# Designs tried in a protein design run: peptides against a protein of PDB entry 7RZF. Part 27

Target 1, 358 residues: chain A of PDB entry 7RZF
Amino acid sequence: PFQEEHLKQLYKIVPIKDIRNLYVTFPIPDLQKYYKSNPGHYLGHLIGHEGPGSLLSELKSKGWVNTLVGGQKEGARGFMFFIINVDLTEEGLLHVEDIILHMFQYIQKLRAEGPQEWVFQECKDLNAVAFRFKDKERPRGYTSKIAGILHYYPLEEVLTAEYLLEEFRPDLIEMVLDKLRPENVRVAIVSKSFEGKTDRTEEWYGTQYKQEAIPDEVIKKWQNADLNGKFKLPTKNEFIPTNFEILPLEKEATPYPALIKDTAMSKLWFKQDDKFFLPKACLNFEFFSPFAYVDPLHCNMAYLYLELLKDSLNEYAYAAELAGLSYDLQNTIYGMYLSVKGYNDKQPILLKKIIEKM
Target 2, 358 residues: chain A of PDB entry 7RZF as posed
Amino acid sequence: PFQEEHLKQLYKIVPIKDIRNLYVTFPIPDLQKYYKSNPGHYLGHLIGHEGPGSLLSELKSKGWVNTLVGGQKEGARGFMFFIINVDLTEEGLLHVEDIILHMFQYIQKLRAEGPQEWVFQELKDLNAVAFRFKDKERPRGYTSKIAGILHYYPLEEVLTAEYLLEEFRPDLIEMVLDKLRPENVRVAIVSKSFEGKTDRTEEWYGTQYKQEAIPDEVIKKWQNADLNGKFKLPTKNEFIPTNFEILPLEKEATPYPALIKDTAMSKLWFKQDDKFFLPKANLNFEFFSPFAYVDPLHSNMAYLYLELLKDSLNEYAYAAELAGLSYDLQNTIYGMYLSVKGYNDKQPILLKKIIEKM

## One batch from the design tools (peptide; made by RFdiffusion4, then SolubleMPNN)

Design b1_p9_8_s1 (from b1_p9_8 with S3V S8R)
Fold by OpenDDE base, seed 3:
Structure b1_p9_8_s1 (fold): chain B 358 residues (1-358), chain A 9 residues (1-9)
Amino acid sequence: as target 1 above (358 residues)
Amino acid sequence: SPVLPPLRF
């Protein structure tokens, strides 16, 4: 495990590629034995959330961060890490201290709200769906993976242990949150801007880096992270499927889409799934407008309309994606194309939201 | 030195 001298350290790392990344790492206990509750996944789900009031949403609104990943990672010698990793903008590279302050403000919000059983239940349901409808893996890769995880899980649970949550353990969530403190932090900043400013070379890859102690004043600033009123827990994910019924194949099912409705204003084609037998659907809509491509102005207006529409749908996109729903919106020379894909149960909800924003 | 987990470069 890291000793005290390894904590509160800043690493400035020169990458080969032109990338800007921030890694905020916390040593945590080995959580492997707690796989049935998976408190690190609970925290990773919230810290890594992309919806309104999330850490990422706020950091993006400031122009500092493009992407964020939060979660547990395997360590060495019977300990783990919790890592928050962000892709930095050029501006974000100048605001690393403030980015980390916002991380601690969000963590403080999680402490103030306490563990939420409904969030655990959503994680459980999402993971159960992911397990139940897991795609076939390449046998060689899958066998090697299973052989590896047999060291960690009972034989009876080896297939389910990475997915199926069984126990809500608020005590373990709090225990991990108690490790996500400024006094327990290791920071790495990866940027070419550190070229020629390093004093050490990594032995294995020759990576140039500088190690510095984080100033006590900065640690204190992070320790005194107030509640930021912009941070909120996510709303309940309305897109999580609950109905997985597969309708029987129709006797007259065609291998191609059949025209099932023809009107002056609409045509509807339908094809039943005859191959996969999944509780999924693909809804595809082509909207025709004589104005969409009549001139360059209308074409540009139609483009801007879709960009604005997509932006207005961002609040739902992440929650839908987590639940195995997706949408796509494209301009066509005839108008607009909309696709909604994924589990059929909640597609009407997503479709309704899209149409209400249109 | 605790080897930083290999940064997936």
Scores: peptide ipSAE 0.012, ipTM 0.497, DockQ to the pose 0.115
Fold by OpenDDE base, seed 5:
Structure b1_p9_8_s1 (fold): chain B 358 residues (1-358), chain A 9 residues (1-9)
Amino acid sequence: as target 1 above (358 residues)
Amino acid sequence: SPVLPPLRF
């Protein structure tokens, strides 16, 4: 484990590629034995959330960050890390201290709200869905994987241990949150802007870096992170499927889409799944407009409309994706194409939200 | 996005 001398350190790293990354790392206890509650996944779900009031949403609104990933990572035996990793903009590279302040403000929000059983239940449900409808893996890779994880899980649980949550453990969530403090931080900034400003070389890869202690004033600033009113817990994910019923194949099921509705304004084709037998559907809509491609102005307006529509739907995109729902919106020479895919149970909810924004 | 727990091999 890292000693105190290894904490509160800043690493400025020169990459080979033109990338800008920030890694905020916290040493945490080994959570292996707590796989049934998985408190690190709970925290990773919230810290890595992309919905309104999330850490990423705020950092994006500032123009500082493009992407955010948060969660546990294995260390050596007996310890782990919790890592928050962000892709930095050029502007974000100038605001690293403030980005980290916002991280601690969000962590402080999580402390203030306390562990939420409903969030755990959503994680449990999502993981149960992922387990139940897991895609087939290549046998060789899967067998090798299972053989490896047999060192960590009982034989009876080896197939389920990575997916099935069983126990809500608020005590363990709080225990991990207590390790996510400024005094326990290791910061790495990866940028070509540090070229010629480094004093060390890593032995294995020849990576140039500089190590600095984070000033006590900066640590204190992060320790005094208040509640930022822009941060909110996510709303309940309404897209999580609960009905997995597979309807029996219709007696007259055609191998091709059948026309089931024909009107002056709409045609509808339907094909029942006769191959996969999954509680999933693909809804495809072609909207026709005589104005979509009549001239360059209308074409550009139709493009701009879809970009604005996509932007307005961004609040639902992440929650839908987590629940195994997706949508796609495209301009066509005839108008607009909409696709909604995934578990059929909550597709009407997503479709309704899309139509309400249109 | 959450970091998927490393597939503990």
Scores: peptide ipSAE 0.019, ipTM 0.525, DockQ to the pose 0.143; fails the geometry check
Fold by OpenDDE base, seed 2:
Formats: structure tokens, sequence, C-alpha cells
Structure b1_p9_8_s1 (fold): chain B 358 residues (1-358), chain A 9 residues (1-9)
């Protein structure tokens, strides 16, 4: 376990690749015994959220961060880490202290709101869907994985333990959240900009680094992180599927798409799945406009329209993706193409949102 | 000194 002398440290690391990363690491207790409630996953889901009012949304709006991942990571036996990792822009590399301040502001927001049972339920439902419809893995990899996790879980639970949440434990969420404090932080900044500015070399990989104590004034600044009014809990994910019914194969089902609607304004082709028998669908729409590619101006306007449409849909993209839904929008020489894929139950909701933004 | 777990880059 890290002692006090190992906390409040900053590491400046020189990578081999041209990458800019920030790792904000907190030592936490071993949560393995709490796998049924998985409080670290709850916190990782919120801290790593990409929707409106998320930590990532604010850091992106400032041009400091491209991507963010939050979650628990295994340490050595008897302790874990909670890690917030971000991909830094060049500008973000100059604002690391402020990025970390925003992390603590978001964590403070989570403390102020307290544990939310509905968020736990969404995590439970998402994980249950992921378990139920898990793709076939390569037997060798799967067997090796199962052999590894047999050290952590009862034999009867070994297949479900990583997925199925059973218990809402607000006490454990608060316990982990109480470890996410500035006094318990280890910061690593990875950038080639530290080349020639390091004084140590890591023994195993020869990685050049510098270790510095984080100034007490900076720690105090993070400890005094206020509630930033831009941070909000996510809204409920309306795209989480609840109906997984597979309809019987129609007696007249053809091996190819059948024309089921033909009008002056629309043609509809339908093919029932006769192979996979999954509660999933693929909706494909081709829109025709005589103006789409009539001249270079209209072509560029049609392109800009789709880019703006995609941007306007970003608020739903992450929530849809978490729920196993995806969409694609493309320009065509005749107009535009829209595809909606994934679990069929909530596809109408996503489609409606897309059409409302059009 | 607790070695930072090698950041598998």
Amino acid sequence: as target 1 above (358 residues)
Amino acid sequence: SPVLPPLRF
C-alpha cells in the first residue's frame, strides 16, 4: 500500500510514441469482495460519462481534452486504484492543474448529489444486456480469462460476476468517493515535451521520468474545489432496451428483402432475420433531393448540413452507444443516407430524435 | 519505492 510519502506526487513521463496523456490515480481499498455492487463501476460510469454536463463535455468545450476514461483498476493484492485518464490536447498540456480542478469539482458534485439508485439500475441493466447478448469469444482466450477469474469468484458465479450487479450499496459508493481526494492523489503526465527535462529512468522499460511533490497550495486549491454549475448528473438513458422478444418467422418470409410499401414518396423493403435470431434491427434510409448535388454550392451546403446535424446529435450519441444503438449519416450524390442499428426496442426513439433534429 | 505499475502504453 502507498504510504503518505507516496501520495501527492507528480510524475512527468517521456513516452516513446507522440502521445499526451494525464493519469490521475487514487489508491482505494480492494473492492473485489464487493463485485455484486461494484461501486467502482458506478463511479467510473459517471466520471467517464460523455453526455451533457459531464466532466468530458466541459473539458472538451475548453479544448483541453479529447477523450476521458474513469474507473477502477486492479493493483497488487489487497488494494486497487481508481484512475481518471484523459487524452490531452496541446493546450490541455498547459492546463493540467485546471483539468484536475475540474475533476475534483465533478467529484464534489457527485458527493453533493449522493448515490443514485437509478444510475445503479442503469448500470445493472446495461451489464445484463451485455451479458445476455455477449458475442462468442475465441475458446482459447475465453478459457484463459475464466481460469484467471476463478481466483476471485465462486465457481457458480464465475460467468456472471463481471456483469451481473445484484446490490445497490450507497455506503460503498460513498466509501470509494471519500478516497477520491486531493490528499490521496498521484498524477502522471505523459508527453514528449518532457524530453531532456527528466532525472530518472525506470528500470524495466528505460522510461525517462521526473518525480516532483505537488505543492501544498495546489493540493489546497483542489481541496477547495467548488460546485461548478456546468456539471450535472446524466439524464436517464432512454435507449436502454427492455424488450428482447424475437418475433416468429413469417410464413411468407423471403431470403431477400420484399417490397412492402410502394408510394410516390416512399418505397419500403423488409427482410426478417432468419439466421441470427437477435432482438436487433438495421434501419436504412435513403433520402432523395434534386438539390443535393445540382452544383458545387448545393453540394457543400448538403455536406455542411450533415456535419451540423451530426454535431446536434452528439447529445444522444453516447447514450445510444452505451445502450447498443448506433447511427450513421452520409451524403450521397442523390441526397443523404441514414442508418440506425442495434437493439430494435429503442430504435424508434433514436430515429425520432434524429428526425426531430433534421 | 512502490513502482508505478508500468503504464502499458
Scores: peptide ipSAE 0.014, ipTM 0.488, DockQ to the pose 0.108
Fold by OpenDDE base, seed 4:
Structure b1_p9_8_s1 (fold): chain B 358 residues (1-358), chain A 9 residues (1-9)
Amino acid sequence: as target 1 above (358 residues)
Amino acid sequence: SPVLPPLRF
């Protein structure tokens, strides 16, 4: 475990690749024994959320961060880390202190709201779906993975332990949240901008770095992180599938899409899944407009329209993706193409939202 | 010193 002298440290690291990353790391207790409640996953889900009122949404709105990942990471025996990792813009590299302030404001929001059982339930449901419909892995890789995780889980649970949440433990969530404090922070900034500004070389890879103590004033600034009114808990994910019924094959099921609707305004082809037998569907829509490609102006307007539509749908994209739904929007020479794929149960909800934004 | 796990960049 890190001693106090190892906390409140800033590492400036020179990468080999041209990357800009921030790692905000907190030492936490070993949570392995709590895999049935997985409080680190709960916190990672919220801190790493991409929806409205999320940490990432705010940091993106400022142009400081492109991506964010939050979660637990294994350490050595008897301790773990909670890490918030962000991909920094060039501007974000100048605002690292403020980015970390926003992280602590979001963490403070999580403390103020307290552990939410509904969020745990969503994580549970998502993980259960992921387990139930897990793709077939290559036997060799799968066996090696299982052999590795047998060190951590009972034989009877080895297949389920990484997925199935069983226990809502608000006490453990609070315990982990209590470790996510400025006094416990380790910060690493990775950027080529530190080239020639380092004084140490890492022993194993020759990575150049500088270690500095974070100033007490900065720690105090982060300790005094207020409630930022821009931060909100996510809304319930309406895209999480609950119905997994697989309809029987129709007696006249064709190996190709059958035309089931033919009108002046629409044609509809349908093919039932005769191969995978999954509660999934692929909805493909081609919209035809004689104006879509009539001239360069209309072509550019159609393009701009689609880009604006995609932007307007970003609020749903993450929640849909978490729930195993995806959509795609493309311009065609004839108009527009829309695809909605994934679990069929909530596809109508996503499709409706897409159409309402159109 | 707990070395930061080598950032595999």
Scores: peptide ipSAE 0.015, ipTM 0.508, DockQ to the pose 0.117

## One batch from the design tools (peptide; made by RFdiffusion4, then SolubleMPNN)

Design b1_p10_1_s1 (from b1_p10_1, 6 letters changed)
Fold by OpenDDE base, seed 3:
Structure b1_p10_1_s1 (fold): chain B 358 residues (1-358), chain A 10 residues (1-10)
Amino acid sequence: as target 1 above (358 residues)
Amino acid sequence: MEPITFKYTP
C-alpha cells in the first residue's frame, strides 16, 4: 500500500503518443468482499456520469476535458484504487488544478446529498439487464476469466457476482467517499509538453517523468472545495427497460421486411425477429424532402439542422446508452435518416423525445 | 460497463 510519503504527489509523465491525460488516484480499502453492494460502482456511476449537472458536463463546458472515466481499480491484495481519469484538451492541460478542484466539488456534492437508494436501484437494474442479455463470449476467454474470478467469489455466485447487486450499503458508500480526499490524492499528468522537463526514468519502459510534491496551499484549496451549484445528481433514467416480454412469432412471419402500411405520405415495413428472440427492436426512419439537397444552401441547412438536433439530444444520449438504447441521425441525399435501436420497452420514450426536438 | 482494464501501456 502507498505510505504517506507517496500521497499528495504529482507525476508529470512524457508519453510516446501525443496524448493529454490526467489521472487522479485515491488509495481505498479492498472492496472485493463487498461485491454484493459494490460501493465503488455506485460512486463510479455518479462521478463518471455524462448527463446534465455531471462533472464531465461542467468540465466539457469549460473546454478543459473531452472524456471522463471514474471507478475502482484493483490493486494488489488488500487494497484498491479509485481513479478519475480525464482526456485533457490543450486548454485543460493549463487548468489541471482547477479540474481537480471541480472533482472535489463534485465529491463534496455527493457527500452533501448522501447515498441515494434510487441510484443504487438503477445500477442494480442496469446490471441485471446486462447480465440477463449478456452476449456469448469466446469460450476460451470466458473460461479463463471464470477460473480467475473463482479466487474471489463463491462457486454458486461466480457467474453473477460481477453483475448482480443485492445490498444497498450507504455506510460503505460513505466509507469510500471518505477516502476521496485531497490528503489521499495521487495525481499523474501525461503530456508531451513535459519533454525535456523530467528528471527520472521509469525502469521497465524507460518512460520519462518528474515527481513533485503537491504544494500544501493547493491541497488546502482542494480541501476547501465548496458546493458548486452547477453540479446536480442525475435525474432518474427513464430509459431503463422493465418489460422484457418477447412477442410470439406471427404465423405469417416473413424472412424479409413486409410492407404493412402504404399511404401517400408513408410506407412502413416490418420484420419480426425470428432468430435472436431478444426484447429488442430496430426502428429506422427515412424522411424524404425534395429540398434537402436541391442546392448547396439547402444541403448546408440540412446539415446544420442535424448538428443542432444532435446537440439538443445530448441530454438524453448518455442515459439512453446506459439503458441499452441508441439513436443515429444522418443526412441523406434524399433528406434525413433516423435509427433507434435497443430494448423495445423504452424506445417509444426516446423516439418521442427525438420527435419533440425535431 | 466493461471493466476497462486499464492496461497501463506505458
Scores: peptide ipSAE 0.000, ipTM 0.468, DockQ to the pose 0.156
Fold by OpenDDE base, seed 4:
Structure b1_p10_1_s1 (fold): chain B 358 residues (1-358), chain A 10 residues (1-10)
Amino acid sequence: as target 1 above (358 residues)
Amino acid sequence: MEPITFKYTP
C-alpha cells in the first residue's frame, strides 16, 4: 500500500513510442468484494462519459485531450487504483495542471450531486444487455478465463459476476469518491519531451523517468476546485434497449432481400434475420441526389454537409454506442449513405435524431 | 467499455 511519501508525486516518463499521456492515479480500497454494486464502475462511467457536460467534452473543447478513460484497476493484493487516463495533445501537455484541475472540478460536481440511482440502473441495464447478448467466445479462452475468475467469485455467480449489477450502494460510491482527492494523487505524464530531462531508470524495462513532489501550492489549487458550471451529469440514455422480442420468421422468408416497397421516390428491401436470431437490425439508406456529384463544388458541399451532420450528431453518438447502437454516414457518387445498426428497439429513436439533424 | 487494462508499470 502506498504510504504518504508515495502520494502527491509527479512522474515524468519517457516513452518508446511518440505518445502523450496523462495518468492521474488514486489509491483506493480493494473493491473486489463489492462486485455486485461495483462503485468503481459507476464512477468510471461518469468520469469517462463523453456526452455534453462531461469532463472529456470540456477538455476536448479546449483542445487539450483527445480521449479519456476512467475506472478502477487492480493493484497488488488488498488494494486497487482509480485511474483517469487521457491522451494529451501537444497543447494539453502544457496544461496538465489545468487538466487535473478540471478533473477535480468534475469530481466535485459528482460530490455535489451525490450518487444517482438512475445512473446505476442504466449501468445495470447496459451490463445486463451485454451479458445476455454476449458473443460466443472460443471455448479454450473462455474456460481459461472462467478458471481465473473462480478465484474471485462464487461458482454460482462466476458467469454473471463481471456483468450483473445487483445493489445500489451510494455509501460505497461516496467512499471511493472520497479517495479521489488531491492529497491522494499520483500523476504520471508520458511524453518524449522529457527525453534527456530524467534522472532515473526503471529496473525492469529501462524506462527513463523523473520523480518530483507536486508543489503544495498546486495541491491546494486542486483542493480548492470549485464547481465548474460547464460540468453536468449525463442525461438519461434513451437508446438503452428494453424490448428484445424476436419476431417469428415469415413463412415466405427469402434468402435475399425482398422488395417490399416500390415507388417513384423510394424502394425498400427487407430481409428478416434467419441466422443469428438477435434483437438487432441493420438499416441502410441510400439517398439519391442528382446534385451530389454534378461538379466539384457540389461534391465538396456534400462532403461538408456530412461532416457538419456528423459533428451535430456527436451528442448522441456516445450514448448510442454505449447502448449497442451505431450509425455511419458516407458520401456516395449518387448522394449519401446512412447506416444504423444494433439493437432494433431504439433504432427508430436514433434514426429520428439523425433525420432531425439532416 | 472493456476496462482498458493499462499496463501500469509502477
Scores: peptide ipSAE 0.006, ipTM 0.471, DockQ to the pose 0.154
Fold by OpenDDE base, seed 5:
Structure b1_p10_1_s1 (fold): chain B 358 residues (1-358), chain A 10 residues (1-10)
Amino acid sequence: as target 1 above (358 residues)
Amino acid sequence: MEPITFKYTP
């Protein structure tokens, strides 16, 4: 476990690769015994959320961060870490203190809102879906993984323990959230910009680094993080599937897509799944426009339209992805291609959202 | 693997 002398430290690390990363690390208690409630996953889900009003959305809007990952990480026996990791832009590297301030503002928002049972339920449902429809893994790797996790979980639960949430524990969420404070922070900045500015070398890999105490004034600034009105809890994920019914194979099911609708304005082909028997579908749409490829101007306009459309759909993209839905939009020489894939139950909702933005 | 393909061509 880190002693007080190891807290409120800044590490400037020189990478081998040209990468810019920020790691904000908090020591937390060992949460392994709480796997049925998984409070670290709850917090990771919110802190790592990519939707409107999320930490990442705000940091991206400022041009400081490209990606964000939040969650618990295993430590040694008896302790864990909660880590917020971001990929920094060149500009973000100049604003590390402000980025961390925004992290604490978001954490303060989570404190103000308190634990939300509906968020836990969404996590539970998502994990249950992931478990139920988990892809086949290579037996060797899977067996080795299971053998490893037998040290942590009862034999009867070893297959489910990483997925199935059972208990909403707001007390444990608050307990972990209480450890996410500036006085407990360890900051690591990884950038080549620190080359020639380091005074230490790591023993195992020869990584050059500098260790500095974070100034008390900076810690105090983070401790006084206000509620940033731009931060909001995510909305309920409308894309989480609830119906997993697999329709019986039609007697006249063809091995190839059959034309089921033919009109002057549309053709529809359908093929039922006769191989996988999953509650999933692929919807593919080709939109034809005689103007799409008529000249370079129209081609560029069609491209710009599609990029704008993609941008307008970003608000749904992450929630859909979490729920096992995806979409793809492409320009074609004939117009536009749209694909919607994933669990069939909520595909109509996603499709409707896409069409409403078109 | 791509499951059920609905092709709607307007």
Scores: peptide ipSAE 0.000, ipTM 0.404, DockQ to the pose 0.030; fails the geometry check
Fold by OpenDDE base, seed 2:
Structure b1_p10_1_s1 (fold): chain B 358 residues (1-358), chain A 10 residues (1-10)
Amino acid sequence: as target 1 above (358 residues)
Amino acid sequence: MEPITFKYTP
């Protein structure tokens, strides 16, 4: 276990690859016994959220961060870590202290709001969907994985323990959140910009690094992180599927798409799934416009329109993706192509939102 | 989200 001397440390690390990463690590208790509530997953879901009012959204808006991941990591027996990892821009590398300040502002927002049962329920539902419709894994890898996790879970639960949430434990969420404090932080910055500025070499991989104590003034700055009004909890994810009914195969089901509607303005082809029997659909739309490719100006306008449309849909993209929905928008020489894929239950909601932005 | 196990080799 880390002692006090191991906390409040900054590591400047030289990578082999040209990457810029920030790791903000917190030692936490071993949460393995609490797998049924999984408080680290709850916090990782919120801290790693990409929607409006999220930590990532704010850091992206400043041009400092490209991606963010938050979650628990296994340590040695008896302790774990909670890690917030971000991919830094060149500008973000200059603002690491401020990035971490924003992390603590978001964490403070989570403390102020307290544990939300509805968020836990969404995590539970998402994980249940992921378990129920899990793809087939390669037998060798799967067997090896199961053999490994048998050390952690009862035999009866070994298949479900990593997925199925059972208990909302606000006390455990608060306990973990209480460990996410500046006095309990370990920071690692990974950048080639530290080349020639390091004084230590890691024994196993030869990684060059410098270790420094984080100044008390910086720790105090992070401890005094205020509530940033830009940070908000996510809204409820309306794309989470609830209906998984598989409709019976139609008596006249064809192996190929059948034309089921033919009008002056639209043609519709349909094919029922006769192979996979999943509660999923693929909706494909081709929109025709005689103006889309009539000249270079119109072509560029159609392109610009699509890019603006994509940008306007970013608010839904993450929530849809979490729920196993995706969309794709493309320019064609005839106009525009739209694809919506995933669980069929909530596809109409996503489609409606896309059409409303068009 | 699956718990992202960071392979952090310190």
Scores: peptide ipSAE 0.007, ipTM 0.487, DockQ to the pose 0.174

